# Peptides against a protein of PDB entry 6JX3, part 5

Target 1, 85 residues: chain A of PDB entry 6JX3
Amino acid sequence: AEFRLRPEISVAQTDYGMVLLDGRSGEYWQLNDTAALIVQRLLDGHSPADVAQFLTSEYEVERTDAERDIAALVTSLKENGMALP

## One batch from the design tools (peptide; made by RFdiffusion4, then SolubleMPNN)

Design b1_p9_1_s3 (from b1_p9_1 with S1M S9R)
Fold by OpenDDE base, seed 2:
Structure b1_p9_1_s3 (fold): chain B 85 residues (1-85), chain A 9 residues (1-9)
Amino acid sequence: as target 1 above (85 residues)
Amino acid sequence: MPSITLLGR
């Protein structure tokens, strides 16, 4: 399924990285550069597999590690109310 | 490793 943010979530680019803001609760989260990159690519329509390949190429990480990192991040974003299930 | 940090609410 397509990765999407919840409608109440806004994206802000800050000097410290990407921030996701919940316009209803006021809760906001900062993503580190790797997390931001994953989110950006997913939002751009790349599949998790595409992102994993990208990470293996750009960061020279093992494919399994990239896949795990993406899955964990997506789960976290969903569980913390930022991404749609 | 990717990470998210709650800054506030």
Scores: peptide ipSAE 0.687, ipTM 0.940, DockQ to the pose 0.954
Fold by OpenDDE base, seed 3:
Structure b1_p9_1_s3 (fold): chain B 85 residues (1-85), chain A 9 residues (1-9)
Amino acid sequence: as target 1 above (85 residues)
Amino acid sequence: MPSITLLGR
C-alpha cells in the first residue's frame, strides 16, 4: 500500500526543517533531515526498497540499517497519528 | 538515524 499522511496532517517547511502539524489536535512534530528525506521520497511514490537504495548510495548508510530505519520511522509516524495505517 | 520530535500541542 502507498504511504500517506492522515488528512488532518499538514506539512510545513521551516528554517529548522520539516514540521508535520495536526490541524485537529494542534500537535506538531519536527523531523530531522533524514526523516524528512524518507517521508518526501515515500510521498513521491518511492517504495521503502527504493528509499533504502537511495540512502545506501547517497548517505553511506548500510543497507540493513537503512531498511530498519525506514521501517522504524514509518511505524513511529503511524503510531503518533501522522501516517495512515 | 531518522528522528521525530514532538514540539508542542
Scores: peptide ipSAE 0.690, ipTM 0.940, DockQ to the pose 0.944
Fold by OpenDDE base, seed 1:
Structure b1_p9_1_s3 (fold): chain B 85 residues (1-85), chain A 9 residues (1-9)
Amino acid sequence: as target 1 above (85 residues)
Amino acid sequence: MPSITLLGR
């Protein structure tokens, strides 16, 4: 399924990095640079496999680690109400 | 590794 943010979530770029804001609850979350990169690519329509390949090629991350990191991040974003199921 | 941090409400 396509990765999508929940409709109440907005993205802000700050000097400290990407922030996701929940317009209903007022909760806001900071993403580190790696998380922001993953989210940006997923939102641009890249598959998790595409993102894993990107991380392995550009950041010297092991493929298995990249896949686990992406899966864990997506799970966290869903569980914390930022991404659609 | 990727991380998210709750900044507040």
Scores: peptide ipSAE 0.686, ipTM 0.940, DockQ to the pose 0.945
Fold by OpenDDE base, seed 4:
Structure b1_p9_1_s3 (fold): chain B 85 residues (1-85), chain A 9 residues (1-9)
Amino acid sequence: as target 1 above (85 residues)
Amino acid sequence: MPSITLLGR
């Protein structure tokens, strides 16, 4: 399944990084640089496997750690109402 | 490690 943000979520770029804003609840969440990178790649149509490979090649992260990090982030984004199931 | 932080409502 394609990674997608919920329709009510807007992306804002700030001097401190990416922020996701919920237009219905008013909640807004800051992503750290790694989270922003993952979200950007997923939104661009890269698979979690593609993103894991990217993280291992660019940031010296172990493959298993990258996979766990991506899965945990996606879960958080879904649970907090930012990403579609 | 990726992280998200709720800044407000």
Scores: peptide ipSAE 0.688, ipTM 0.940, DockQ to the pose 0.963

Design b1_p9_1_s4 (from b1_p9_1, 3 letters changed)
Fold by OpenDDE base, seed 1:
Structure b1_p9_1_s4 (fold): chain B 85 residues (1-85), chain A 9 residues (1-9)
Amino acid sequence: as target 1 above (85 residues)
Amino acid sequence: MPSITRLGA
């Protein structure tokens, strides 16, 4: 399934990084640079596998760690109402 | 590692 944000979520760029805002609740979250990178690539249509490969090359992270990081982030985004299931 | 931080509501 393609990664998608919920329709009520908007993306803003701040001096401190990417922020996701829930237009209904007013809740907002800041992403660190790694999280923002993952979200951006997923939204651009890259698969989690593509993103994992990118992280291993760019950050010299082990593939298994990259995969876990992506999965954990996606889970967090879904659990906190930012991403569609 | 990636992280998200709740800033408020």
Scores: peptide ipSAE 0.649, ipTM 0.929, DockQ to the pose 0.962
Fold by OpenDDE base, seed 3:
Structure b1_p9_1_s4 (fold): chain B 85 residues (1-85), chain A 9 residues (1-9)
Amino acid sequence: as target 1 above (85 residues)
Amino acid sequence: MPSITRLGA
């Protein structure tokens, strides 16, 4: 299904990178550059396969590693209350 | 590798 953030989550761009803020609890999370890139692409409608291809090109990451990284990040975002299941 | 870090609350 389509990757989406939970409705209470806001995205902020800071001098240090992307931050996700929960408007209800006040909890907020910093994403490193790779995580931010993955989230941005997924929110734009790119498939995990598209993102994996992008990572292999931009960061010279092995395809299998890129696929695992994306899956792990998505799982983490869901488990930590930022992305919809 | 992608990472997320909880900053507060």
Scores: peptide ipSAE 0.653, ipTM 0.930, DockQ to the pose 0.913
Fold by OpenDDE base, seed 2:
Structure b1_p9_1_s4 (fold): chain B 85 residues (1-85), chain A 9 residues (1-9)
Amino acid sequence: as target 1 above (85 residues)
Amino acid sequence: MPSITRLGA
């Protein structure tokens, strides 16, 4: 399934990193650099497998760890109302 | 490890 943000969520780049803003509630979340990279690539249409390979090759993350991290992040984004199920 | 942090509302 395609990774998508909820329509009320906006992406902003700040001096402190990537921020996701809910335009209805005003709630906003900061992503660390690794989370931002994952979200950017998923939004660009890369699969979780693509992203795992990217992290392995470019940032010295073990494949198993990358896969787990991506899955956990996606779950968190859905549970916290930022990504569509 | 990726992380998200709620900053406020």
Scores: peptide ipSAE 0.648, ipTM 0.929, DockQ to the pose 0.941
Fold by OpenDDE base, seed 4:
Structure b1_p9_1_s4 (fold): chain B 85 residues (1-85), chain A 9 residues (1-9)
Amino acid sequence: as target 1 above (85 residues)
Amino acid sequence: MPSITRLGA
Protein backbone atom coordinates (compact mmCIF):
# COMPACT_ATOMS: atom_id res chain seq x y z
CA ALA B 1 0.00 0.00 0.00
CA GLU B 2 2.92 2.34 0.61
CA PHE B 3 4.45 4.20 -2.32
CA ARG B 4 7.85 2.75 -3.18
CA LEU B 5 10.30 3.05 -6.00
CA ARG B 6 11.44 -0.08 -7.77
CA PRO B 7 14.73 -1.37 -6.37
CA GLU B 8 16.60 -0.67 -9.61
CA ILE B 9 15.64 3.02 -9.49
CA SER B 10 18.12 5.53 -8.11
CA VAL B 11 17.33 9.07 -7.08
CA ALA B 12 19.71 11.89 -7.93
CA GLN B 13 19.50 15.55 -7.09
CA THR B 14 20.75 17.78 -9.89
CA ASP B 15 20.88 21.47 -10.63
CA TYR B 16 17.76 20.90 -12.71
CA GLY B 17 15.92 18.99 -9.99
CA MET B 18 15.22 15.39 -9.07
CA VAL B 19 16.21 12.70 -11.56
CA LEU B 20 15.20 9.04 -11.42
CA LEU B 21 17.55 6.55 -13.07
CA ASP B 22 16.82 2.93 -13.94
CA GLY B 23 20.05 1.09 -13.28
CA ARG B 24 19.07 -1.80 -15.53
CA SER B 25 17.85 -0.07 -18.66
CA GLY B 26 19.68 3.22 -18.29
CA GLU B 27 16.45 5.11 -18.79
CA TYR B 28 16.20 8.28 -16.75
CA TRP B 29 13.57 10.90 -16.06
CA GLN B 30 13.60 14.42 -14.72
CA LEU B 31 10.91 15.54 -12.31
CA ASN B 32 9.80 19.13 -12.08
CA ASP B 33 9.71 20.71 -8.65
CA THR B 34 6.08 19.85 -7.97
CA ALA B 35 6.55 16.22 -8.98
CA ALA B 36 9.68 15.99 -6.85
CA LEU B 37 7.83 17.39 -3.85
CA ILE B 38 5.04 14.86 -4.25
CA VAL B 39 7.47 11.97 -4.63
CA GLN B 40 9.51 13.09 -1.63
CA ARG B 41 6.46 13.25 0.62
CA LEU B 42 5.15 9.90 -0.60
CA LEU B 43 8.53 8.29 0.00
CA ASP B 44 8.56 9.82 3.48
CA GLY B 45 5.40 7.86 4.24
CA HIS B 46 2.71 10.44 3.65
CA SER B 47 -0.45 9.16 1.99
CA PRO B 48 -1.79 10.67 -1.22
CA ALA B 49 -4.48 12.29 0.92
CA ASP B 50 -1.78 13.79 3.14
CA VAL B 51 0.00 15.15 0.10
CA ALA B 52 -3.19 16.60 -1.34
CA GLN B 53 -3.89 18.36 1.94
CA PHE B 54 -0.34 19.64 2.02
CA LEU B 55 -0.58 21.07 -1.48
CA THR B 56 -3.88 22.79 -0.71
CA SER B 57 -2.74 24.27 2.58
CA GLU B 58 0.86 25.17 1.82
CA TYR B 59 0.97 25.75 -1.93
CA GLU B 60 -2.52 27.04 -2.66
CA VAL B 61 -3.43 24.23 -5.04
CA GLU B 62 -7.11 23.37 -5.35
CA ARG B 63 -7.93 20.05 -3.67
CA THR B 64 -9.40 18.51 -6.80
CA ASP B 65 -6.39 19.56 -8.84
CA ALA B 66 -4.02 18.19 -6.21
CA GLU B 67 -5.79 14.84 -6.14
CA ARG B 68 -5.76 14.53 -9.92
CA ASP B 69 -2.14 15.60 -10.13
CA ILE B 70 -1.01 13.08 -7.54
CA ALA B 71 -2.99 10.25 -9.11
CA ALA B 72 -1.69 11.04 -12.59
CA LEU B 73 1.89 11.29 -11.39
CA VAL B 74 1.74 8.02 -9.46
CA THR B 75 0.22 6.29 -12.46
CA SER B 76 2.93 7.68 -14.71
CA LEU B 77 5.67 6.58 -12.32
CA LYS B 78 4.26 3.07 -12.21
CA GLU B 79 3.66 2.80 -15.95
CA ASN B 80 7.13 4.07 -16.75
CA GLY B 81 8.76 1.52 -14.47
CA MET B 82 9.86 3.77 -11.63
CA ALA B 83 7.39 2.91 -8.87
CA LEU B 84 6.20 -0.46 -7.63
CA PRO B 85 2.58 -1.30 -8.45
CA MET A 1 1.21 20.68 -12.34
CA PRO A 2 3.68 17.89 -11.74
CA SER A 3 5.57 16.53 -14.71
CA ILE A 4 8.16 13.94 -15.57
CA THR A 5 10.36 14.19 -18.63
CA ARG A 6 12.16 11.27 -20.22
CA LEU A 7 15.74 12.37 -20.72
CA GLY A 8 17.12 9.28 -22.35
CA ALA A 9 18.12 5.67 -22.04
Scores: peptide ipSAE 0.650, ipTM 0.929, DockQ to the pose 0.934; fails the geometry check

Design b1_p9_2_s1 (from b1_p9_2 with S1P)
Fold by OpenDDE base, seed 4:
Structure b1_p9_2_s1 (fold): chain B 85 residues (1-85), chain A 9 residues (1-9)
Amino acid sequence: as target 1 above (85 residues)
Amino acid sequence: PFAGTLSAL
């Protein structure tokens, strides 16, 4: 399934990293660099599996750990109203 | 270390 942000969510790049802004509620959330990288790759059309493979090459992490972290982040983004289910 | 985090602001 395609990863997509909700239509009311905007992406802003700041000196401190990627920020997601909800144009309806006014809430905003900051992603650390790892989370931002995951989101960027997913939005570019890469699958979670693609992203996991990418992370294992970029960071010293096991594939299973990368997959778990991606899944947890995606869940959080959906639960906090930033990503479509 | 590696960890994707989301923080409310």
Scores: peptide ipSAE 0.187, ipTM 0.788, DockQ to the pose 0.138
Fold by OpenDDE base, seed 1:
Structure b1_p9_2_s1 (fold): chain B 85 residues (1-85), chain A 9 residues (1-9)
Amino acid sequence: as target 1 above (85 residues)
Amino acid sequence: PFAGTLSAL
């Protein structure tokens, strides 16, 4: 299934990294660099498996850790109203 | 440890 942000969510780049803004509530969320990279790749159409492979190849991280991190982030984005189910 | 995290602002 395609990863998508909710229509009211805007993406902005700041000196502190990527932020997501809920245009309805005004709520801001800041992503760290890893989270931003994951979101960018998912939005570009890469699968979670693609992203996990990318993370393990580009950074010193275990595959299992990458997979868990991606899953946790996606869950958080959905639970906090940023990503569509 | 470089887990992807988000924080409310």
Scores: peptide ipSAE 0.113, ipTM 0.753, DockQ to the pose 0.139
Fold by OpenDDE base, seed 5:
Structure b1_p9_2_s1 (fold): chain B 85 residues (1-85), chain A 9 residues (1-9)
Amino acid sequence: as target 1 above (85 residues)
Amino acid sequence: PFAGTLSAL
């Protein structure tokens, strides 16, 4: 399924990176630059496989490791109430 | 290598 943020989540670009804010609870999360890049690409409609390919070209990482880290991040975003299941 | 992580604030 398509990666999407929950409707109550807002994205803010700050001097220190991407922040996701829950407009209902006021809880917010800071993403590191790699996580922000992954989220941006997923929101733009790229598949996890597309993102993994992109990361392997940008960073010195193995394809399998990139895929695992993307999956872990997506899981965290869902579990912490930022992304739709 | 790299790590895609988030932190609660």
Scores: peptide ipSAE 0.134, ipTM 0.765, DockQ to the pose 0.161
Fold by OpenDDE base, seed 2:
Parts: C-alpha cells; structure tokens; sequence
Structure b1_p9_2_s1 (fold): chain B 85 residues (1-85), chain A 9 residues (1-9)
C-alpha cells in the first residue's frame, strides 16, 4: 500500500531537519536525517524494498537492518498519528 | 551505524 501522511500533517524543512507538524493538535515531530530520507523516498512513491536497497547502497548497513528500521519507522509514524494506516 | 528516529518536539 502507498505510504501517505495524514491530511492534517504538514512537512517542514528546518535547520534541525525534517519536521512533521500536526495542524490540528499543534504537535510536531522531528525526524533525524535517516528517517527523513526514508520518509522522503516513501512519499515519492518508492517501496520499502526500494528504500532498503537505497540505504544499503548509501550507508554501511545490512539489508536486514535497513528493512527492520524502515518497518519500525513506518510503524512509529502510523502509531503517532502522522501516517495513514 | 544508522537508525531512523522520530522525536517529539
């Protein structure tokens, strides 16, 4: 399924990194650079598998670790109300 | 050597 942010979530690029703002609650969350990269690629339409391959090429990480971290991040984004289920 | 993290601000 397509990765999408909830409609009330907006994205801002700041000096501190990517920030997701909930326009209804006012809560905002900061992504570290790796998380931001993952989110950006997912929003661009890349699959988690695509992102995992990208990460293994860009960083010295094992494929399994990349897959796990992507899955964990996506889960967190959904659980914290930023991404659609 | 990497981890995607999310932090509340």
Amino acid sequence: as target 1 above (85 residues)
Amino acid sequence: PFAGTLSAL
Scores: peptide ipSAE 0.129, ipTM 0.761, DockQ to the pose 0.135

Design b1_p9_2_s2 (from b1_p9_2, 3 letters changed)
Fold by OpenDDE base, seed 4:
Structure b1_p9_2_s2 (fold): chain B 85 residues (1-85), chain A 9 residues (1-9)
Amino acid sequence: as target 1 above (85 residues)
Amino acid sequence: PYAGTLTAL
């Protein structure tokens, strides 16, 4: 399924990295550079598999580890109300 | 090669 942010979530690029702001609750979350990269690629329409392949080429990580990290991030974004189910 | 993902602010 397509990865999408909830409509109330705003994306901001800051000197400290990507920030996701919930305009309703006021909660906001800072993504580290790797997480931001994952989110950006997912939002651009790349599949988790695409992103995993990308990460293995950019970092010295195993494919399985990349896949797990992506899945964990996506789960966290959904559970924290940033991404649509 | 990378650590963490997101932090609540």
Scores: peptide ipSAE 0.069, ipTM 0.721, DockQ to the pose 0.151
Fold by OpenDDE base, seed 2:
Structure b1_p9_2_s2 (fold): chain B 85 residues (1-85), chain A 9 residues (1-9)
Amino acid sequence: as target 1 above (85 residues)
Amino acid sequence: PYAGTLTAL
């Protein structure tokens, strides 16, 4: 399924990195560069498989590890109320 | 060589 943020979530680029703000609760989360890269590519419409391939090319990481890392991040984003299920 | 992290602020 398409990766999408919840409607109440706003994205901000800060000097500290990508930040996701929940406009209802006021909670916000900071993504480090790798997490931001994953989220940005997913939001751009790339599949997790696309992102995994990209990570493999950009970092010294095995494909299986990249896929697991993406899945874990997506799960966290959903569980913490940032991404739609 | 990398890690994706999500930090509550």
Scores: peptide ipSAE 0.377, ipTM 0.878, DockQ to the pose 0.134
Fold by OpenDDE base, seed 3:
Structure b1_p9_2_s2 (fold): chain B 85 residues (1-85), chain A 9 residues (1-9)
Amino acid sequence: as target 1 above (85 residues)
Amino acid sequence: PYAGTLTAL
């Protein structure tokens, strides 16, 4: 399924990095550079496999590790109420 | 390397 944020989530770019804000609860989360990169590419329509390939080209990381890291981040985004299931 | 992290604020 397509990766999407929940409708109440807003994206903000700050001097400190990418922030996701829940407009209902007021909670907000900061993504570090790697997490922001993953989220941005997923939102642009790239598959997790596409993102994994990109990460292996950008960083010294094994494909399997990149895939696991992406899956873990997506899980966290869903569990913390930012991404749709 | 890198690590993707999500931090509650």
Scores: peptide ipSAE 0.376, ipTM 0.877, DockQ to the pose 0.134; fails the geometry check
Fold by OpenDDE base, seed 5:
Structure b1_p9_2_s2 (fold): chain B 85 residues (1-85), chain A 9 residues (1-9)
Amino acid sequence: as target 1 above (85 residues)
Amino acid sequence: PYAGTLTAL
């Protein structure tokens, strides 16, 4: 239920956006503004439903589309070794 | 209107 990064992942804020760094492998990923916003809110303890509501207020997006986009991003973060399952 | 993306570097 709770969204969490893997323990080896560090977060860095750069001039080009949020970066997630794997301290073991040295691999890192850059998140664009929308992805960073989603991750930040999830890490702050907001549910995906909370984030979807927030996105509909910030962007011209339907609630169901926002929910799908959040789920897709979370899945990608898990599959790429950044977030815990 | 938006897209959430992550890019391997």
Scores: peptide ipSAE 0.389, ipTM 0.879, DockQ to the pose 0.134

Design b1_p9_3_s1 (from b1_p9_3 with S1M L6R)
Fold by OpenDDE base, seed 4:
Structure b1_p9_3_s1 (fold): chain B 85 residues (1-85), chain A 9 residues (1-9)
Amino acid sequence: as target 1 above (85 residues)
Amino acid sequence: MPSITRLGS
C-alpha cells in the first residue's frame, strides 16, 4: 500500500531538518536527515524496497540495516499518528 | 540510522 501521511499532518522544512506537525493535537516531531530522506522517497511513491536499494547504493548502508531502519521508522510514524496505517 | 524526536505540543 502507498505510504501516506495523515491529512492533519503538515510538513515543514527548518534549519534543523524536516518537521512534522499535527494540526489537531499540536504535537510536532523532528526527523533527522536519514529519516527525512526515507519519508521524502516514500511520499514520492517509492516502495520500501526501492528506498532500501537507494540507501545501499547511494549512501553505503547495508541492505539489512536499511530494511530494518525503514520498517522501524514507518512503524514509528504510524504509531505516533503521523502516517496512515 | 533514522530517528524522530517529539519536540512538544
Scores: peptide ipSAE 0.653, ipTM 0.934, DockQ to the pose 0.949
Fold by OpenDDE base, seed 3:
Structure b1_p9_3_s1 (fold): chain B 85 residues (1-85), chain A 9 residues (1-9)
Amino acid sequence: as target 1 above (85 residues)
Amino acid sequence: MPSITRLGS
């Protein structure tokens, strides 16, 4: 299914990187550069497989590592209330 | 390695 943020989540670009803010609770999370890149591509409509290929080719990340990293990040975003299940 | 960090609430 399509990767989507929860409707109450806002994206902000700060001097320190991407931040996700929950407009209801006030909780907010900072993403490191790699996480932000993955989220941006997923939100743009690229599949996890697309993102894995991108990381492999552009950032010299091993395919297996890329796949695990993407899966772990998506899981974390869902578990921490930022992404829809 | 991607990471997320809770900054507060």
Scores: peptide ipSAE 0.656, ipTM 0.934, DockQ to the pose 0.941
Fold by OpenDDE base, seed 2:
Structure b1_p9_3_s1 (fold): chain B 85 residues (1-85), chain A 9 residues (1-9)
Amino acid sequence: as target 1 above (85 residues)
Amino acid sequence: MPSITRLGS
C-alpha cells in the first residue's frame, strides 16, 4: 500500500532538519537526515525496495540493514501518529 | 540508522 502521512500532519524544513507537526495536538518530531531521506522518497512514490537500493548505492548501508531500517522507521511513524496504517 | 525525536507539544 502507498505510504501516506495523516491529514493533520505538516512537513517543515528547518535549520535542524525535517520536522513533522501534528496540527491538532501540537506534537512535533524531528527526523535525522537518514529518516528525512527515507520519508521524502516514500512520499514521492518510491517503494521500500527502491529506497533500500538507494541507501545501499549512495550511503554504504548493507541491503539487509536498509530494509530493516526502513521497516522500523515506517512502524515508528505509524505508532507515533504521523503515518496512516 | 534513521531516527525520530519528539521535540514537544
Scores: peptide ipSAE 0.651, ipTM 0.933, DockQ to the pose 0.957
Fold by OpenDDE base, seed 1:
Order: C-alpha cells, then sequence, then structure tokens
Structure b1_p9_3_s1 (fold): chain B 85 residues (1-85), chain A 9 residues (1-9)
C-alpha cells in the first residue's frame, strides 16, 4: 500500500531538519536526516524496496540494514499517529 | 539509522 501521512499531519522544514506536526494534538516530531530521506522518497511514491536500493547504492548501507531501518521507521510513524496504516 | 524524536506538544 502507498505510504501516506495522516491528514492532520503537516511537514515543516527547520534549520535542524524535517519536523512532522500533528495539527490536532499539537504534538511534533523531528526526523534525523536518514529518516527524512526515507519519508521524502516514500511520499514521492517510491516503494520500500526502492528506498532500500537507494540507501544501499547511494549511502553504502547494507541491504538488510536498510530494509530493517525502513520497516522500523514506518512502524514508528504509524504507532505515533503520523502515518496511515 | 533513522530516528524520530518527540519535541513536544
Amino acid sequence: as target 1 above (85 residues)
Amino acid sequence: MPSITRLGS
């Protein structure tokens, strides 16, 4: 399924990186550069497999690590109310 | 590795 943010979530760019803001609760989360990269590519329509390939080829991350990192991040975003299930 | 940090509410 396509990765999508919940409708109440907005994306902001700050001097410190990407921030996701929940417009209903006021809760906000900062993403590190790796997390922001993954989210950006997923939002652009790339599959997790595409993102894993990108990380391995461009950032020298091991494939297994890339796959686990993406899965863990997506899980966190869903569990913390930022991404749709 | 990717990380998210709750900044507040």
Scores: peptide ipSAE 0.653, ipTM 0.934, DockQ to the pose 0.952

Design b1_p9_3_s2 (from b1_p9_3, 3 letters changed)
Fold by OpenDDE base, seed 3:
Structure b1_p9_3_s2 (fold): chain B 85 residues (1-85), chain A 9 residues (1-9)
Amino acid sequence: as target 1 above (85 residues)
Amino acid sequence: MPSIRLLGR
């Protein structure tokens, strides 16, 4: 399934990095550079498997570890009300 | 690879 943000979530680029803002509650989450990179690629239509392959080419990380870390991030974004189920 | 982090506010 396509990774999508909830409609009330907006993306902002700040001097401190990527921020996801909930326009209803005013809550926001700051992403570090690695999280932002993953979210950007997912929003661009890359699969988690594509992103894992990308990460293994950019960093010394095992494929299985990259896949697990991406899955954990996606779960967190859903649980924190940023991404659609 | 740097760790993945979300800072809630």
Scores: peptide ipSAE 0.346, ipTM 0.879, DockQ to the pose 0.434
Fold by OpenDDE base, seed 2:
Structure b1_p9_3_s2 (fold): chain B 85 residues (1-85), chain A 9 residues (1-9)
Amino acid sequence: as target 1 above (85 residues)
Amino acid sequence: MPSIRLLGR
């Protein structure tokens, strides 16, 4: 399924990194560079598998580790109300 | 690869 943010979530680029802001609650999450990179690629329409392949080439990490990290991030984004299920 | 961080506020 396509990765999508919830409609109330806005993306902002700051000097400190990507921020996801809930326009209803005012809650926000600051993403570090690695998290932001993954989110950006997912929002651009890359699959988690595509992102994993990208990370293996970019950072020389094991594919299974990249996949696990992406899955954990996506889960967190959904559980924290940032991404649609 | 640097760790993934989500800093909620």
Scores: peptide ipSAE 0.337, ipTM 0.877, DockQ to the pose 0.454
Fold by OpenDDE base, seed 1:
Structure b1_p9_3_s2 (fold): chain B 85 residues (1-85), chain A 9 residues (1-9)
Amino acid sequence: as target 1 above (85 residues)
Amino acid sequence: MPSIRLLGR
């Protein structure tokens, strides 16, 4: 399924990196650069498999580790109310 | 690894 943020979530670029802001609750989360990269690629319409390939090529991450990291991040974003299920 | 951090509410 397509990765999508919840409609109340806004993306902000800050001097400290990417921040996801919940306009309803006021909660906001900072992403590190790796998480921001994954989210950007997913929002651009790349599949998790595409993102895993990207990480293996650009950051010398093992494919299995990249897949696990992406899955864990997506789960966290869903569980913390930032991404649609 | 990717990480997220709650900054505030």
Scores: peptide ipSAE 0.645, ipTM 0.938, DockQ to the pose 0.957
Fold by OpenDDE base, seed 4:
Structure b1_p9_3_s2 (fold): chain B 85 residues (1-85), chain A 9 residues (1-9)
Amino acid sequence: as target 1 above (85 residues)
Amino acid sequence: MPSIRLLGR
């Protein structure tokens, strides 16, 4: 399944980076630049594998680290109510 | 590493 944010989540761009706001609970989360980049690419329809390849080729991240980081981020976004299962 | 931080409610 494609990566999707939950319907109640809004994306805001701030001077300090991407923020995700839950319109129901009022909780809001700041993403660092790497997390924001991953989320943006996933939302654009890139697979986790595509994103891992992108990080290795463009940002000098080791492939295994990129894969682990993406998986951990996606899990966190799901567990914290930002992304759909 | 990517990170998320809860800023509040």
Scores: peptide ipSAE 0.643, ipTM 0.938, DockQ to the pose 0.942

Design b1_p9_3_s3 (from b1_p9_3, 5 letters changed)
Fold by OpenDDE base, seed 4:
Formats: structure tokens, C-alpha cells, sequence
Structure b1_p9_3_s3 (fold): chain B 85 residues (1-85), chain A 9 residues (1-9)
């Protein structure tokens, strides 16, 4: 399934990294650099498997750790109302 | 480790 942000979510770039803003609730969340990278790649249309391979190859993350990290992040983004189910 | 932090509401 395609990773998508909810329509009410806006992306902002700040001096401290990526921020996601909910235009309805007023909630906003900061992503660290790794989370921002994953989100950017997913939004660009890369699969979780593609992103895991990218992290393994470019950032020396273990494949199993990359897969877990992506899955956990996607779950968190969905549970916190930022990403569509 | 990817991290998200709620900054406010």
C-alpha cells in the first residue's frame, strides 16, 4: 500500500529538521533526521523494502534494524494521526 | 533510530 500523509497534515522544514503539522487539531511533531529521511523516501514512492535497502547501503544500518525501524515509524505516524491507514 | 516528538497542541 502507498504511504500517504493525511490531507490535514502539512510538512515544514525547520532549522531543527522536519515538522509535521495537523491543520485541524493544531498538533505538531518533530522528526529526527532518520525519521525524516524515511518519510521523504516513502512519500517519493519508494517501498519500505526500498527504504530498508537504502538505509543498509547508504547509512550502514543493519537490514533487520532498518526494517523494524521503518515499520515502527509508520505505525507511530498512523497512530498519531499523521499518516493514512 | 527514527524518532518523532510531539512538540505541542
Amino acid sequence: as target 1 above (85 residues)
Amino acid sequence: MPEIRRLGR
Scores: peptide ipSAE 0.658, ipTM 0.934, DockQ to the pose 0.938
Fold by OpenDDE base, seed 3:
Structure b1_p9_3_s3 (fold): chain B 85 residues (1-85), chain A 9 residues (1-9)
Amino acid sequence: as target 1 above (85 residues)
Amino acid sequence: MPEIRRLGR
């Protein structure tokens, strides 16, 4: 299934990076640039494989590390109530 | 490495 944020989550672009705000709880999270990049590309409809390829090129990381990074982030976003399961 | 930080409520 496609990566999607929960409907109560709003995205804000700040001078310090991407912030995700839960409009129901008032909880908010800051993403670093790498996390923001992954989220942006996933929301744009890129596959995890597409994102991994992009990370290897942009950040000079190993493919296996990029894949782990994406998986870990997606899990965290789901567990912390930002992304749909 | 991607990072998320809970800033508050």
Scores: peptide ipSAE 0.663, ipTM 0.934, DockQ to the pose 0.944
Fold by OpenDDE base, seed 1:
Structure b1_p9_3_s3 (fold): chain B 85 residues (1-85), chain A 9 residues (1-9)
Amino acid sequence: as target 1 above (85 residues)
Amino acid sequence: MPEIRRLGR
């Protein structure tokens, strides 16, 4: 299934990086550069496998660690109401 | 490591 943000979530680029704002609850979350990169690529239609490959090349992260990082981030985004289940 | 931080309301 395609990774998508919830319709009430807005993306902002700030001096402190990517921020996700929930227009209904008023909660907002800052993503670090790695998280922002993952989210951007997923939103662009890259698969988690594509993103994992990208992270291994860009950050010299082990493939297994990249896969875990992506899975954990996606879970967090869903649990915190930013991404659709 | 990817991180998210809740900034507030």
Scores: peptide ipSAE 0.657, ipTM 0.933, DockQ to the pose 0.948
Fold by OpenDDE base, seed 2:
Structure b1_p9_3_s3 (fold): chain B 85 residues (1-85), chain A 9 residues (1-9)
Amino acid sequence: as target 1 above (85 residues)
Amino acid sequence: MPEIRRLGR
């Protein structure tokens, strides 16, 4: 399934990194550079597998670690109300 | 490792 943010979530680029803001609750979350990269690529239409391959090739992350990291991040974004299930 | 941090409300 396509990775999508919930409609109430806005994306902001700040000097300190990507921020996701919930316009309804007022909660906002900062992503570190790795998380922001993953989110950006997913939003651009890359699959988790594509992102994992990208991380392995560009950042010398082990494939298994990349896959786990992506899965954990996506789960966290869903659980914290930022991404659609 | 990817990280998210709740900054506030």
Scores: peptide ipSAE 0.652, ipTM 0.933, DockQ to the pose 0.942

